Peptides against a protein of PDB entry 3J47. Designs and how they scored, part 10

Target 1, 121 residues: chain A of PDB entry 3J47
Amino acid sequence: IRLTNQLKSLKGLQSKLKDVVEYLDKVINKELPINHTILGKLQDVFNLLPNLGTPDDDEIDVENHDRINISNNLQKALTVKTNDELMVIYISNLVRSIIAFDDLIENKIQNKKIQEQRVKD
Target 2, 26 residues: chain B of PDB entry 3J47
Amino acid sequence: NAQYHLLVKQGDGLLTKLQKYGAAVR

## One batch from the design tools (peptide; made by RFdiffusion4, then SolubleMPNN)

Design b1_p9_5_s2
Fold by OpenDDE base, seed 1:
Structure b1_p9_5_s2 (fold): chain B 121 residues (1-121), chain C 26 residues (1-26), chain A 9 residues (1-9)
Amino acid sequence: as target 1 above (121 residues)
Amino acid sequence: as target 2 above (26 residues)
Amino acid sequence: NLLEQLLQQ
């Protein structure tokens, strides 16, 4: 029963992580608009991740120390990877906002030039 | 960390230039 | 391009 529940929980986590990756891929590919609320919740989940790697203080066997170091390295690598992905998404949104604002400014300039020509004729 | 701060600083510089330009076109 | 001019300043 306990092992089956852990395996079910791990499969549920894996499925949810897959859904998150698929969502992020769709956002990167411009198939979906960026949802800042989803990104904020994702960041909160990752900020809680460092607390999942504290062994409950009750059995430091030397063989667990190497496994804990490997787990901490994997957790750090996952945190770094996610931070890099969020950074790429943030920069991509910033650049898109800048391009959209540039296009708006150019459209305003062209509209002003057209209006000045119509007043001169 | 340092590369992130550099990219954010470059983005802020570009936003500041864009704001100045948007104000000059007004 | 206007964006290119802003990037060169």
Scores: peptide ipSAE 0.330, ipTM 0.851, DockQ to the pose 0.018
Fold by OpenDDE base, seed 5:
Structure b1_p9_5_s2 (fold): chain B 121 residues (1-121), chain C 26 residues (1-26), chain A 9 residues (1-9)
Amino acid sequence: as target 1 above (121 residues)
Amino acid sequence: as target 2 above (26 residues)
Amino acid sequence: NLLEQLLQQ
């Protein structure tokens, strides 16, 4: 049961990671806004990963200790990888917000110049 | 970690400059 | 471009 759940979670994580990468490519290309629902579901999977990796203290066969350490190291590596992807998403959003705010300021400057010109005429 | 914090700090710095400019154009 | 000016400062 445990290995099947880990494999299912890993496949789900891999699929979501692929969806996040594909989404990032669309964000970089300015084609789509963030799907917060995908991001939230990804975070939920990550918050559940520690709980899927911790055996109840009663299932620790001494022979499984090396397998648990390998699983925890893999989980940590996956968590780091996803933190890096979330970071790229965050930066991409920050840059998009900056561009949108720059465009808003430029539009405001242009509108102000047009109003000042109309008051002088 | 360090590169991340540097990049976030640079982005926050740019956002702060942009906010100040937006306030001056108001 | 205002963004370019802010990036150069």
Scores: peptide ipSAE 0.371, ipTM 0.867, DockQ to the pose 0.019
Fold by OpenDDE base, seed 2:
Structure b1_p9_5_s2 (fold): chain B 121 residues (1-121), chain C 26 residues (1-26), chain A 9 residues (1-9)
Amino acid sequence: as target 1 above (121 residues)
Amino acid sequence: as target 2 above (26 residues)
Amino acid sequence: NLLEQLLQQ
């Protein structure tokens, strides 16, 4: 139950994120007018994302372009790490389901053997 | 990437074996 | 164990 709900929530988030990307692409291509209210809400979502780019307080005037690339690399690394962790959880639950099914099968075999003995007595 | 596909393929193989076993105990 | 035999194939 909990994993199915997490997977459903993640699929829902992925669908919404895809719809946002498709909307932004249409706005960039001038197919749709810029909705300032949607853009403001997207900016609020991006501002609520943890600053994945605090380099500690050492004064390097590295051009804003390199800071954006470093923050994108860290965001990508965290996304990959989160995906790997979710996959380990998924596989662990698959293996647990397999073990539980094997135990159920073994119990069914034992119950059949007990019933066959009771019919022969 | 390659290790991930190998792990998924191993899981699918195990699931297929489990399905065969469940059918044999039926 | 039948699971171990299936894991070894």
Scores: peptide ipSAE 0.339, ipTM 0.857, DockQ to the pose 0.015
Fold by OpenDDE base, seed 3:
Structure b1_p9_5_s2 (fold): chain B 121 residues (1-121), chain C 26 residues (1-26), chain A 9 residues (1-9)
Amino acid sequence: as target 1 above (121 residues)
Amino acid sequence: as target 2 above (26 residues)
Amino acid sequence: NLLEQLLQQ
């Protein structure tokens, strides 16, 4: 139940994120009027994201281009790290399920052998 | 990388055992 | 039983 609910929640989040991207693309293309309330809420979400490249306040002299590249590299590194962590959790749960199923199959084989022996006696 | 490939190989080995035992229970 | 418990988790 917990894993299925997590997967359903993640799929729901992915769908909503696609809808937000499609909305932003339509706004960029001037196909839709800018809704300032939606943009304000999106900006709040981006501000609640860990500041993916605060240069320490002491790097005043890095060109805006290098700051954007560092921010994008940190965002990519955090995305990769999160993907790797989720993959390790997924594989660990898969391996645990396989072991538990192997034990169940072994128990069924043993029970079948015991029944076959009882029919021969 | 190496630990990841080792974990994948262990998972594949367990899947192969699971398939063999699943066929023996039928 | 055990498989159903794993699916229920």
Scores: peptide ipSAE 0.364, ipTM 0.863, DockQ to the pose 0.023

Design b1_p9_5_s3
Fold by OpenDDE base, seed 5:
Structure b1_p9_5_s3 (fold): chain B 121 residues (1-121), chain C 26 residues (1-26), chain A 9 residues (1-9)
Amino acid sequence: as target 1 above (121 residues)
Amino acid sequence: as target 2 above (26 residues)
Amino acid sequence: NLLQQLLQQ
């Protein structure tokens, strides 16, 4: 039962990771806004991953210790990989916010120039 | 880690410059 | 563009 749940969670993580990558490509191409629901569901999976990788100390057969260490290392590597993807999303959003703020400032400057010109006429 | 912190620092630097500019246009 | 000026500074 535990191994099947780990495999299902891993497949779900892999699918979500693929969806995040596809979403990032659409964000880079300026085609779509961020889906906070996907990000939240991804974070929830990550918060559950540590709990899926830690067997209670009472279920650790000494022969499984190496398999547990491998599972924890793989989980850590997956956590790092997704942290890197979330980081790319965060930076992409930051850049988008900067562009939107730049456009807002430019619009404000143009409106101010138009008002100053109308007061001089 | 180091590349991440560098990229975040660059983003924060740009945001700070943009905030200063937005305040100067106000 | 203002963004380009901010990127060049």
Scores: peptide ipSAE 0.342, ipTM 0.860, DockQ to the pose 0.019
Fold by OpenDDE base, seed 4:
Structure b1_p9_5_s3 (fold): chain B 121 residues (1-121), chain C 26 residues (1-26), chain A 9 residues (1-9)
Amino acid sequence: as target 1 above (121 residues)
Amino acid sequence: as target 2 above (26 residues)
Amino acid sequence: NLLQQLLQQ
């Protein structure tokens, strides 16, 4: 139950992120007009993301292009780290579910053997 | 990415084997 | 253990 709900929630988040990317691609390709209300909500989401690119306030003077690349690299590194952490949790829960199902099957086999023995006696 | 897909594929293979075994014990 | 046989396949 808990794992199935987490997987369903993650699939729902993935679908929503795909819809956002597809919308942004259509806006970039000028296939859709820029909706300022959607853009404002996306900006609010980006502002709620932890600042993935503030080095401490002591280096005002590296070209704006290098800051964007560093921010994208840190965002990518944190995305990879989060994916690896979620993967470890997923595997751990999968293994736990497999063990619990193996024990259930073994208990069922034992119960069936006991019933078959009682019918032969 | 590739290691993640490989690991998910291995997990799905184990789940499928476990489902077949659960059906054979029924 | 049956689980160990399933992990080896």
Scores: peptide ipSAE 0.354, ipTM 0.860, DockQ to the pose 0.017
Fold by OpenDDE base, seed 1:
Structure b1_p9_5_s3 (fold): chain B 121 residues (1-121), chain C 26 residues (1-26), chain A 9 residues (1-9)
Amino acid sequence: as target 1 above (121 residues)
Amino acid sequence: as target 2 above (26 residues)
Amino acid sequence: NLLQQLLQQ
């Protein structure tokens, strides 16, 4: 149950994130006007994300263009890392479910053999 | 990427074994 | 039994 609920929640989050990206692409392409209410909610989500782009307040002069690329690379790296960790957990739980089903099948086969032997005696 | 594909391939191998056992119990 | 325990997780 817990794994199925986590997978359902992750799929729901993935769908919502895709809808947000598609909306942002339409806004960038000037196909839709900038909705300030949606932008404010997105800013709140980015502010609730642990600061993926503050190096601590120490030292000096690299052009704002490289900082945006580094912040995007850190955000991408953390997104990839989180996806890889969730995937490892998902597959590990899937493998545990498969092993436990294999053991159940083997136990059922053994119980059937024991019953067939007892009917033959 | 490569470790992911290896892990998926191992999962598919286990699923195939599970299908064979499910057919042998029927 | 074990399959039911897995379905309950």
Scores: peptide ipSAE 0.359, ipTM 0.859, DockQ to the pose 0.022; fails the geometry check
Fold by OpenDDE base, seed 2:
Structure b1_p9_5_s3 (fold): chain B 121 residues (1-121), chain C 26 residues (1-26), chain A 9 residues (1-9)
Amino acid sequence: as target 1 above (121 residues)
Amino acid sequence: as target 2 above (26 residues)
Amino acid sequence: NLLQQLLQQ
């Protein structure tokens, strides 16, 4: 139950993120007027994202463009890491379910064999 | 990458074993 | 039994 709910929640989040990207693309392409209320809520969501870009407090005015690229790379790396971890958990639970079903089948075969012996005696 | 493929391959091996036993219980 | 426990998770 918990894994199915987590997967459903993740799929729901992915769908909502896709809808947001599609909306932003339509706004960039001037197909829709900029809704300042939606943009404000998106800014609030981005501001609630942990600052994945604290390079330690050592000096240098490197142009804001390179810092944005580094933060995007770290955010992407953390997203990939999280996806890989979730996939490992998913496969581990699938394998555990397969093992448990294998044991159930083996127990059913043994019980059938015992019943066939009792009918021959 | 390689560990993930190994884990998937182990799962596929167990699934194949499960299919063989499922056919034997029929 | 073990399969039912996995289905309940």
Scores: peptide ipSAE 0.389, ipTM 0.868, DockQ to the pose 0.024; fails the geometry check

Design b1_p9_5_s4
Fold by OpenDDE base, seed 1:
Structure b1_p9_5_s4 (fold): chain B 121 residues (1-121), chain C 26 residues (1-26), chain A 9 residues (1-9)
Amino acid sequence: as target 1 above (121 residues)
Amino acid sequence: as target 2 above (26 residues)
Amino acid sequence: DLLEKLLKE
């Protein structure tokens, strides 16, 4: 029962991480708007990650030292990967904001030209 | 880190140019 | 494009 629940929880986490990656890819591809609530929750999960690699100080089995180093390396690799994903989202949002602002400026220029023509007629 | 700061700096440069242009079109 | 002009300045 315990191992089956842990494996189910890990599969659920893996599915959720896949859904996040798929969402991020759709956001990069401009198919979906950014959901700031999902990003905030993701950041909260990552702020809790530093605690996922501290064994409570009560069982240093010497065989766990290599597993702890591997888990810390995996956790560091996952943290780096997520930092890169968040960076790509931030840049994508910045670029979208710049494009939307450019379109707004162009629309303002066209509206000004139309108004100047109407005053000359 | 260095690439991130470079990309942010480039984005800020573009935003500053857009803000100046949007002010000149007023 | 306006963006292209701003990139060339």
Scores: peptide ipSAE 0.386, ipTM 0.881, DockQ to the pose 0.018
Fold by OpenDDE base, seed 3:
Structure b1_p9_5_s4 (fold): chain B 121 residues (1-121), chain C 26 residues (1-26), chain A 9 residues (1-9)
Amino acid sequence: as target 1 above (121 residues)
Amino acid sequence: as target 2 above (26 residues)
Amino acid sequence: DLLEKLLKE
């Protein structure tokens, strides 16, 4: 039940994220008018993403291009790290579920053998 | 990437076998 | 173990 709900929630999030990307592509291609309310909420989501490259306010005079590249690299590295962490959690939960189900099956086999023995006596 | 997909595929295969076995013991 | 049998099949 809990794992199925997590998988359903993740599939729902993936579908919504795909719909957002498809919407943004249509807006970039000028096929749809820019909805400022949707754009504002997306911008709030991006602003709630840890500002992955606040240069310490003390780093003088690297061209705006290099700062953008460093920020994008850090954002990419943290996105990869987050994906790897979520993967490890997923695999750990899968393995734990398999072990718990194996133990349940073995207990059920033992109980069935005990019942079959009691019917023969 | 390749090791991840292999691990997921092995896990899904094991889960499917475990489900079949659990149904046969019922 | 049952898990090991299921891995070998």
Scores: peptide ipSAE 0.399, ipTM 0.880, DockQ to the pose 0.015
Fold by OpenDDE base, seed 5:
Parts: C-alpha cells; sequence; structure tokens
Structure b1_p9_5_s4 (fold): chain B 121 residues (1-121), chain C 26 residues (1-26), chain A 9 residues (1-9)
C-alpha cells in the first residue's frame, strides 16, 4: 500500500510540476496570469511530502533504514527542485508587477502632461 | 540561495525606485 | 522607456 501511494504522489507531483513549468513558460511569454489554484495545490502536495516520507515509528523495520534514507534524500531533492520552481514563479510575478506599475506610472505622467498643457491653453 | 537573495534584492530595489517615482509624479 | 531609465540609475 505505502509504495503505491508514494508512486501515485510522485506521478501527481510530476504532473503538477509539468503544469507549473508550462504555466511559467506562458508567464514568461506574457500570455496568462498566475493560476493561484495550481500554486495552492502545489503547496498542499509540499505540506503532504514530509508526511509521506515519515514512516509511523511502528513500520521502521531495521532493514528499511537505507530505503528510508533514500526516500528522504529524494524528498529533499524534490523539495529543493520545487522551491526553485516557486522561486521562478515569485520572480516572474515580481517582474510582472514591476512592468504593470511602470505602465501605470507612464500613463499617469502622460495624463498629467495633457492636463498641464490644457491649463496653459 | 545567494543568487535568489541577490535577484530578490534587485527586484525589491527596482520596486522601491518605481514607488518613489510614482510618489514624485503624484 | 521609464523602466530602462530606472535600470540605468
Amino acid sequence: as target 1 above (121 residues)
Amino acid sequence: as target 2 above (26 residues)
Amino acid sequence: DLLEKLLKE
């Protein structure tokens, strides 16, 4: 049962990771806004990952100690990989917010110049 | 980690410059 | 571009 759940979670994580990458490519290309639902579901998977890596103390066969260490190392590597992806998402949002704010400022400057010109005429 | 903090710091610096400029155009 | 000016300062 446990191995099947880990494999299902890994496949689910891999699918979500692919969806996040495809989403990031669309964000980089300015085609779509952030899907907060995908981000939330990714965070939920991350919060569940520690629980998938911890055997109940009652399932620690001494022979499984190497398998547990490998699972924890893989979980840590996956956690790092998705932290890097979340980081790229965060940066992409920051850049988008900066661009949107720049456009807002430029529009405000143009509107102010037009008003100042109309008061002088 | 260090590259991330550098990039976040650059983004925050640019955002702060934009905020100051937006306040000066007000 | 305003962004380009802010990047050069």
Scores: peptide ipSAE 0.416, ipTM 0.892, DockQ to the pose 0.019
Fold by OpenDDE base, seed 2:
Structure b1_p9_5_s4 (fold): chain B 121 residues (1-121), chain C 26 residues (1-26), chain A 9 residues (1-9)
Amino acid sequence: as target 1 above (121 residues)
Amino acid sequence: as target 2 above (26 residues)
Amino acid sequence: DLLEKLLKE
């Protein structure tokens, strides 16, 4: 139950993120007018993301374009890391569920053997 | 990527075997 | 173990 709900929630989040990207692409291509309310909510989501670029305070004079690329690379690296961690957790929970089901089968076999012995006595 | 798909495929194989065994012990 | 048997098949 808990794993199925987590997977369903993650699939729902992935679908919503895809819909947001598709909407942004349509706005960039001028196929749809800019909805300022949607854009404001997206800006709020991006502002809640941790600042993935504190450049150490010692180089204030490299062009704003390279800093944006470095911050995007760190954001991408953290997204990949988070995905890998979630996958390890998913596999670990799958393995735990398999072990628990194996133990249940073994207990059922033992209970059948005990019942067959009691019917022969 | 490829190692991950291999691990998922191995897990699905084990789950399928476990389901067959659970059905046979029924 | 039952798991070991299932892994060996």
Scores: peptide ipSAE 0.408, ipTM 0.877, DockQ to the pose 0.015

Design b1_p9_6_s1 (from b1_p9_6 with A2K L8I)
Fold by OpenDDE base, seed 2:
Structure b1_p9_6_s1 (fold): chain B 121 residues (1-121), chain C 26 residues (1-26), chain A 9 residues (1-9)
Amino acid sequence: as target 1 above (121 residues)
Amino acid sequence: as target 2 above (26 residues)
Amino acid sequence: LKELREEIA
């Protein structure tokens, strides 16, 4: 039950993220008008992400474009890292569920053997 | 990528074994 | 059974 719910939640998040990317691509291509409400919510999501650039205070004058690219690359790297970590946790929980099921099956076999022995006595 | 695919393949192997064991205890 | 348990452990 818990693993199935986690997988369902992750699939739901992946689907929503895909829909957001497809929407942003359409806005960039001028196929759709910019929806300020959606853009505001996306900005809020990005603002809730840890500030991945403490610019060390000393060089304010390097072109805003390169800083945006570096911050995007770092954000992408952290997103990949977080995804990998979540996948490791998911696999670990799957393995634990497999072990617990194996133990349950062994207990069932032992209980059957005990019952068969009691019927023969 | 390769390590991830290896881990997934190992998990699939365990799942297949679990299914076989569950069928044998049925 | 034992081999299956040894591979899961």
Scores: peptide ipSAE 0.316, ipTM 0.862, DockQ to the pose 0.581; fails the geometry check
Fold by OpenDDE base, seed 1:
Structure b1_p9_6_s1 (fold): chain B 121 residues (1-121), chain C 26 residues (1-26), chain A 9 residues (1-9)
Amino acid sequence: as target 1 above (121 residues)
Amino acid sequence: as target 2 above (26 residues)
Amino acid sequence: LKELREEIA
């Protein structure tokens, strides 16, 4: 019962992680708006991931070491991939913010020109 | 790591240019 | 001003 529940939970986590990757890909492709709440939760998960690979040394039966190492390496690789995706999203948001600020500056320039024309009339 | 730092540096460069532009328009 | 905007774009 416990082992079956752990395997089910792990499969559920894997499926959820896949859904997150698919969501991040859609955000990168501009198919969906960036959800800051989802991004914050993903960052929290990433900060916890170094601890997800360290079960305290005191209870792991030696026979699982190779399977755990493979799963931890895969989880680490998926973590690195998720970090790279988060970085791409961050840079994309930064660029969008820069463009929006440039547009605001242009609007300010136009408003200043209109005001200068009104003072001359 | 190196590519990450390069991307961050490029982003910081763009922000710096944007700040200079904003200051020139004030 | 235009050159600076072109350098950011």
Scores: peptide ipSAE 0.292, ipTM 0.860, DockQ to the pose 0.605
Fold by OpenDDE base, seed 3:
Structure b1_p9_6_s1 (fold): chain B 121 residues (1-121), chain C 26 residues (1-26), chain A 9 residues (1-9)
Amino acid sequence: as target 1 above (121 residues)
Amino acid sequence: as target 2 above (26 residues)
Amino acid sequence: LKELREEIA
């Protein structure tokens, strides 16, 4: 039940994320007008992501282009790190489910052996 | 990459074993 | 069955 609910939630999130990407592509291509409410919510999501390196206020003189590249590289690195962390959590939950299922199977085998012994007596 | 693929392969192996064991206990 | 448990454990 819990694993099935998590998988369903993850599939729902994946579908919504795909819809957001398709919407953003249409906005970039000027096929749709910019919806400020959607952009504001996306901005809030990005602001809840760990701060993609506030450049220390003291480096005023590095070209805006290099700062954008560093920020994009950091964002990519943080996205990869987050993906790796989620993968570790997923596998850990899978292993825990396997162990719990093995214990359930063992208990079922023991119960069958006890029933077979009771029929022979 | 290689460690990730190894970990996924181990997980798939465990799932396959779990399925076989569950079928044998039915 | 036994080998399968030993490899899951």
Scores: peptide ipSAE 0.283, ipTM 0.855, DockQ to the pose 0.496; fails the geometry check
Fold by OpenDDE base, seed 5:
Structure b1_p9_6_s1 (fold): chain B 121 residues (1-121), chain C 26 residues (1-26), chain A 9 residues (1-9)
Amino acid sequence: as target 1 above (121 residues)
Amino acid sequence: as target 2 above (26 residues)
Amino acid sequence: LKELREEIA
């Protein structure tokens, strides 16, 4: 039962990660705005990741040590993957902000040129 | 790691260009 | 200015 629930939770995380990647692709393609709810859920996952990576020093037998190491490595790999995804989101947002700022600057330049022309007339 | 650093470097490059442009518009 | 706009675009 506990192992099945862990596997189900992991599959759910994998599905959510896939949904985030798909959302990121749409964000990169400028098709959708950033969803803060997705970011919040990812942050919650990251906050839970350290807690999953610290097995309490409970004296669980030497044979479980290899399984714990595999689980920790997998969790670390998932953490890295999720970090990479958040990073792609962050960079995509940065690029969008840069484009929006460029458009704002261009609008300011155009307005300045119009004002300079009106003063010369 | 390397791909990430490359992507960050590209973002920083764009940010630097944007800052230069913003300074030129002032 | 123009070159910078072309480089950002």
Scores: peptide ipSAE 0.297, ipTM 0.860, DockQ to the pose 0.454

Design b1_p9_6_s2 (from b1_p9_6, 4 letters changed)
Fold by OpenDDE base, seed 3:
Structure b1_p9_6_s2 (fold): chain B 121 residues (1-121), chain C 26 residues (1-26), chain A 9 residues (1-9)
Amino acid sequence: as target 1 above (121 residues)
Amino acid sequence: as target 2 above (26 residues)
Amino acid sequence: LEELRKEIE
């Protein structure tokens, strides 16, 4: 029962990470706006990652040393993958902020020109 | 690692420019 | 305004 639940949780995490990557690719391609709800859910996954790496201190059977190394390598690989996803979100937010700022500047320039025309009339 | 830090530094520089411009436009 | 655009580029 425990192993089946862990495998189901890991498959669920893998599916969610795939959905986040697919969402990030759409954001990079400017097909979709950044969804803050996806970012919040990703941060929640990161805050839970340290808790996934703490074996409950109460059953150290020495036969698990190879499984612990595989689990630690998988956790490191998942952490690297999720760090790359956060980096892509950060870059996407930065690019969007620049574009939005450029549009605000252009709008302010246009508004100033309209005001200068109204003062001359 | 080095490319990541370079990218973050470039992003922070751009954010600082954006903030200065936003302050001058107020 | 134009100087400020040039400083962002």
Scores: peptide ipSAE 0.276, ipTM 0.861, DockQ to the pose 0.526
Fold by OpenDDE base, seed 1:
Structure b1_p9_6_s2 (fold): chain B 121 residues (1-121), chain C 26 residues (1-26), chain A 9 residues (1-9)
Amino acid sequence: as target 1 above (121 residues)
Amino acid sequence: as target 2 above (26 residues)
Amino acid sequence: LEELRKEIE
């Protein structure tokens, strides 16, 4: 019963991580705007992950240790992958904000030139 | 880690240049 | 103006 519940929880977490990745890909592809609330919740999940990696207590048999190590390494690898994806999205948003600001500056320069021409007429 | 910090540093450099330009156009 | 564009490039 306990192992089956842990496996079900892990599968649920994996499905949720997949949904996050799919959302992140849509944001990279400019199909959806970034939801800051989703990013904040993901950051909170990452801040809680270090507490999942401390096995307190030295008595689980060697055969279970290999399966737990493989599962923990896979979870760590998935966590690193999700962190890298979040980083790419943060950078993509930063770049989009920079481009939008550059366009605003160019628009201000053009408006200033138009006003200077109107004062000379 | 090092590549992440390099990318963040490049982004901060671009933001700083953009802020200077925005201040000069103001 | 052109110097300011060169500083952004």
Scores: peptide ipSAE 0.266, ipTM 0.859, DockQ to the pose 0.374
Fold by OpenDDE base, seed 4:
Structure b1_p9_6_s2 (fold): chain B 121 residues (1-121), chain C 26 residues (1-26), chain A 9 residues (1-9)
Amino acid sequence: as target 1 above (121 residues)
Amino acid sequence: as target 2 above (26 residues)
Amino acid sequence: LEELRKEIE
């Protein structure tokens, strides 16, 4: 039961990572805004990952140690992959914030020019 | 890793340019 | 904007 749940969680995470990658591709292509809900759920998965890989040290029969090490290595690999995806999302957010700030600055400059014209008239 | 750090560095450079522009418009 | 876009591309 525990292994099946871990495999199901892993498949769910893999599917979610695929959805995040697809979402990131759409964000890179400027087709969609960043969905904070997807990001939040990805962060939640990331925060749960370390907890899924802590074997309670007290019941590890030696035969489970190799499987746990493989699971921990896979989890570490998934953690790295998730970090890389979160990082791409972070950059995409940064870029969007920069564009929005540039537009805000341009709008402020235009508003100042309009005020200066109104004071001269 | 390296490509990502490069992209982060570019983003930080852009943010710095934007901050300078924002300061010049104040 | 255009320079920013060029740095992203």
Scores: peptide ipSAE 0.348, ipTM 0.872, DockQ to the pose 0.247; fails the geometry check
Fold by OpenDDE base, seed 5:
Structure b1_p9_6_s2 (fold): chain B 121 residues (1-121), chain C 26 residues (1-26), chain A 9 residues (1-9)
Amino acid sequence: as target 1 above (121 residues)
Amino acid sequence: as target 2 above (26 residues)
Amino acid sequence: LEELRKEIE
């Protein structure tokens, strides 16, 4: 049961990582808006990953301790990797919001300049 | 961690500049 | 306008 759950979680994480990369590429290429629902599900799975790595205290077989530590390190590394990817998405979105706001401000300045010119004529 | 905080700080700096500009154009 | 541009730079 435990190994099957780990394999399912790993496959889910791999699929998610691929979807995040594909989303990042579309974000870099300016093609798509943020799907908040996908990001939310992404965060939920990541918040569950640390909990899936807590050994239930009831199977302290000493031979599993090294396997548990390797699994926890791998989960931690995967959590860090996805936090880094989510961060890149966040920054990319921040930069896009900044550019869009700058364009909006420039448009407002131009509109104000056109109105001032019309009042002088 | 440090590079992350630096990048976030740069983003916050740009956002603050943008907010000042938005307030000056309003 | 020019002051605003200088504050953004």
Scores: peptide ipSAE 0.256, ipTM 0.856, DockQ to the pose 0.340

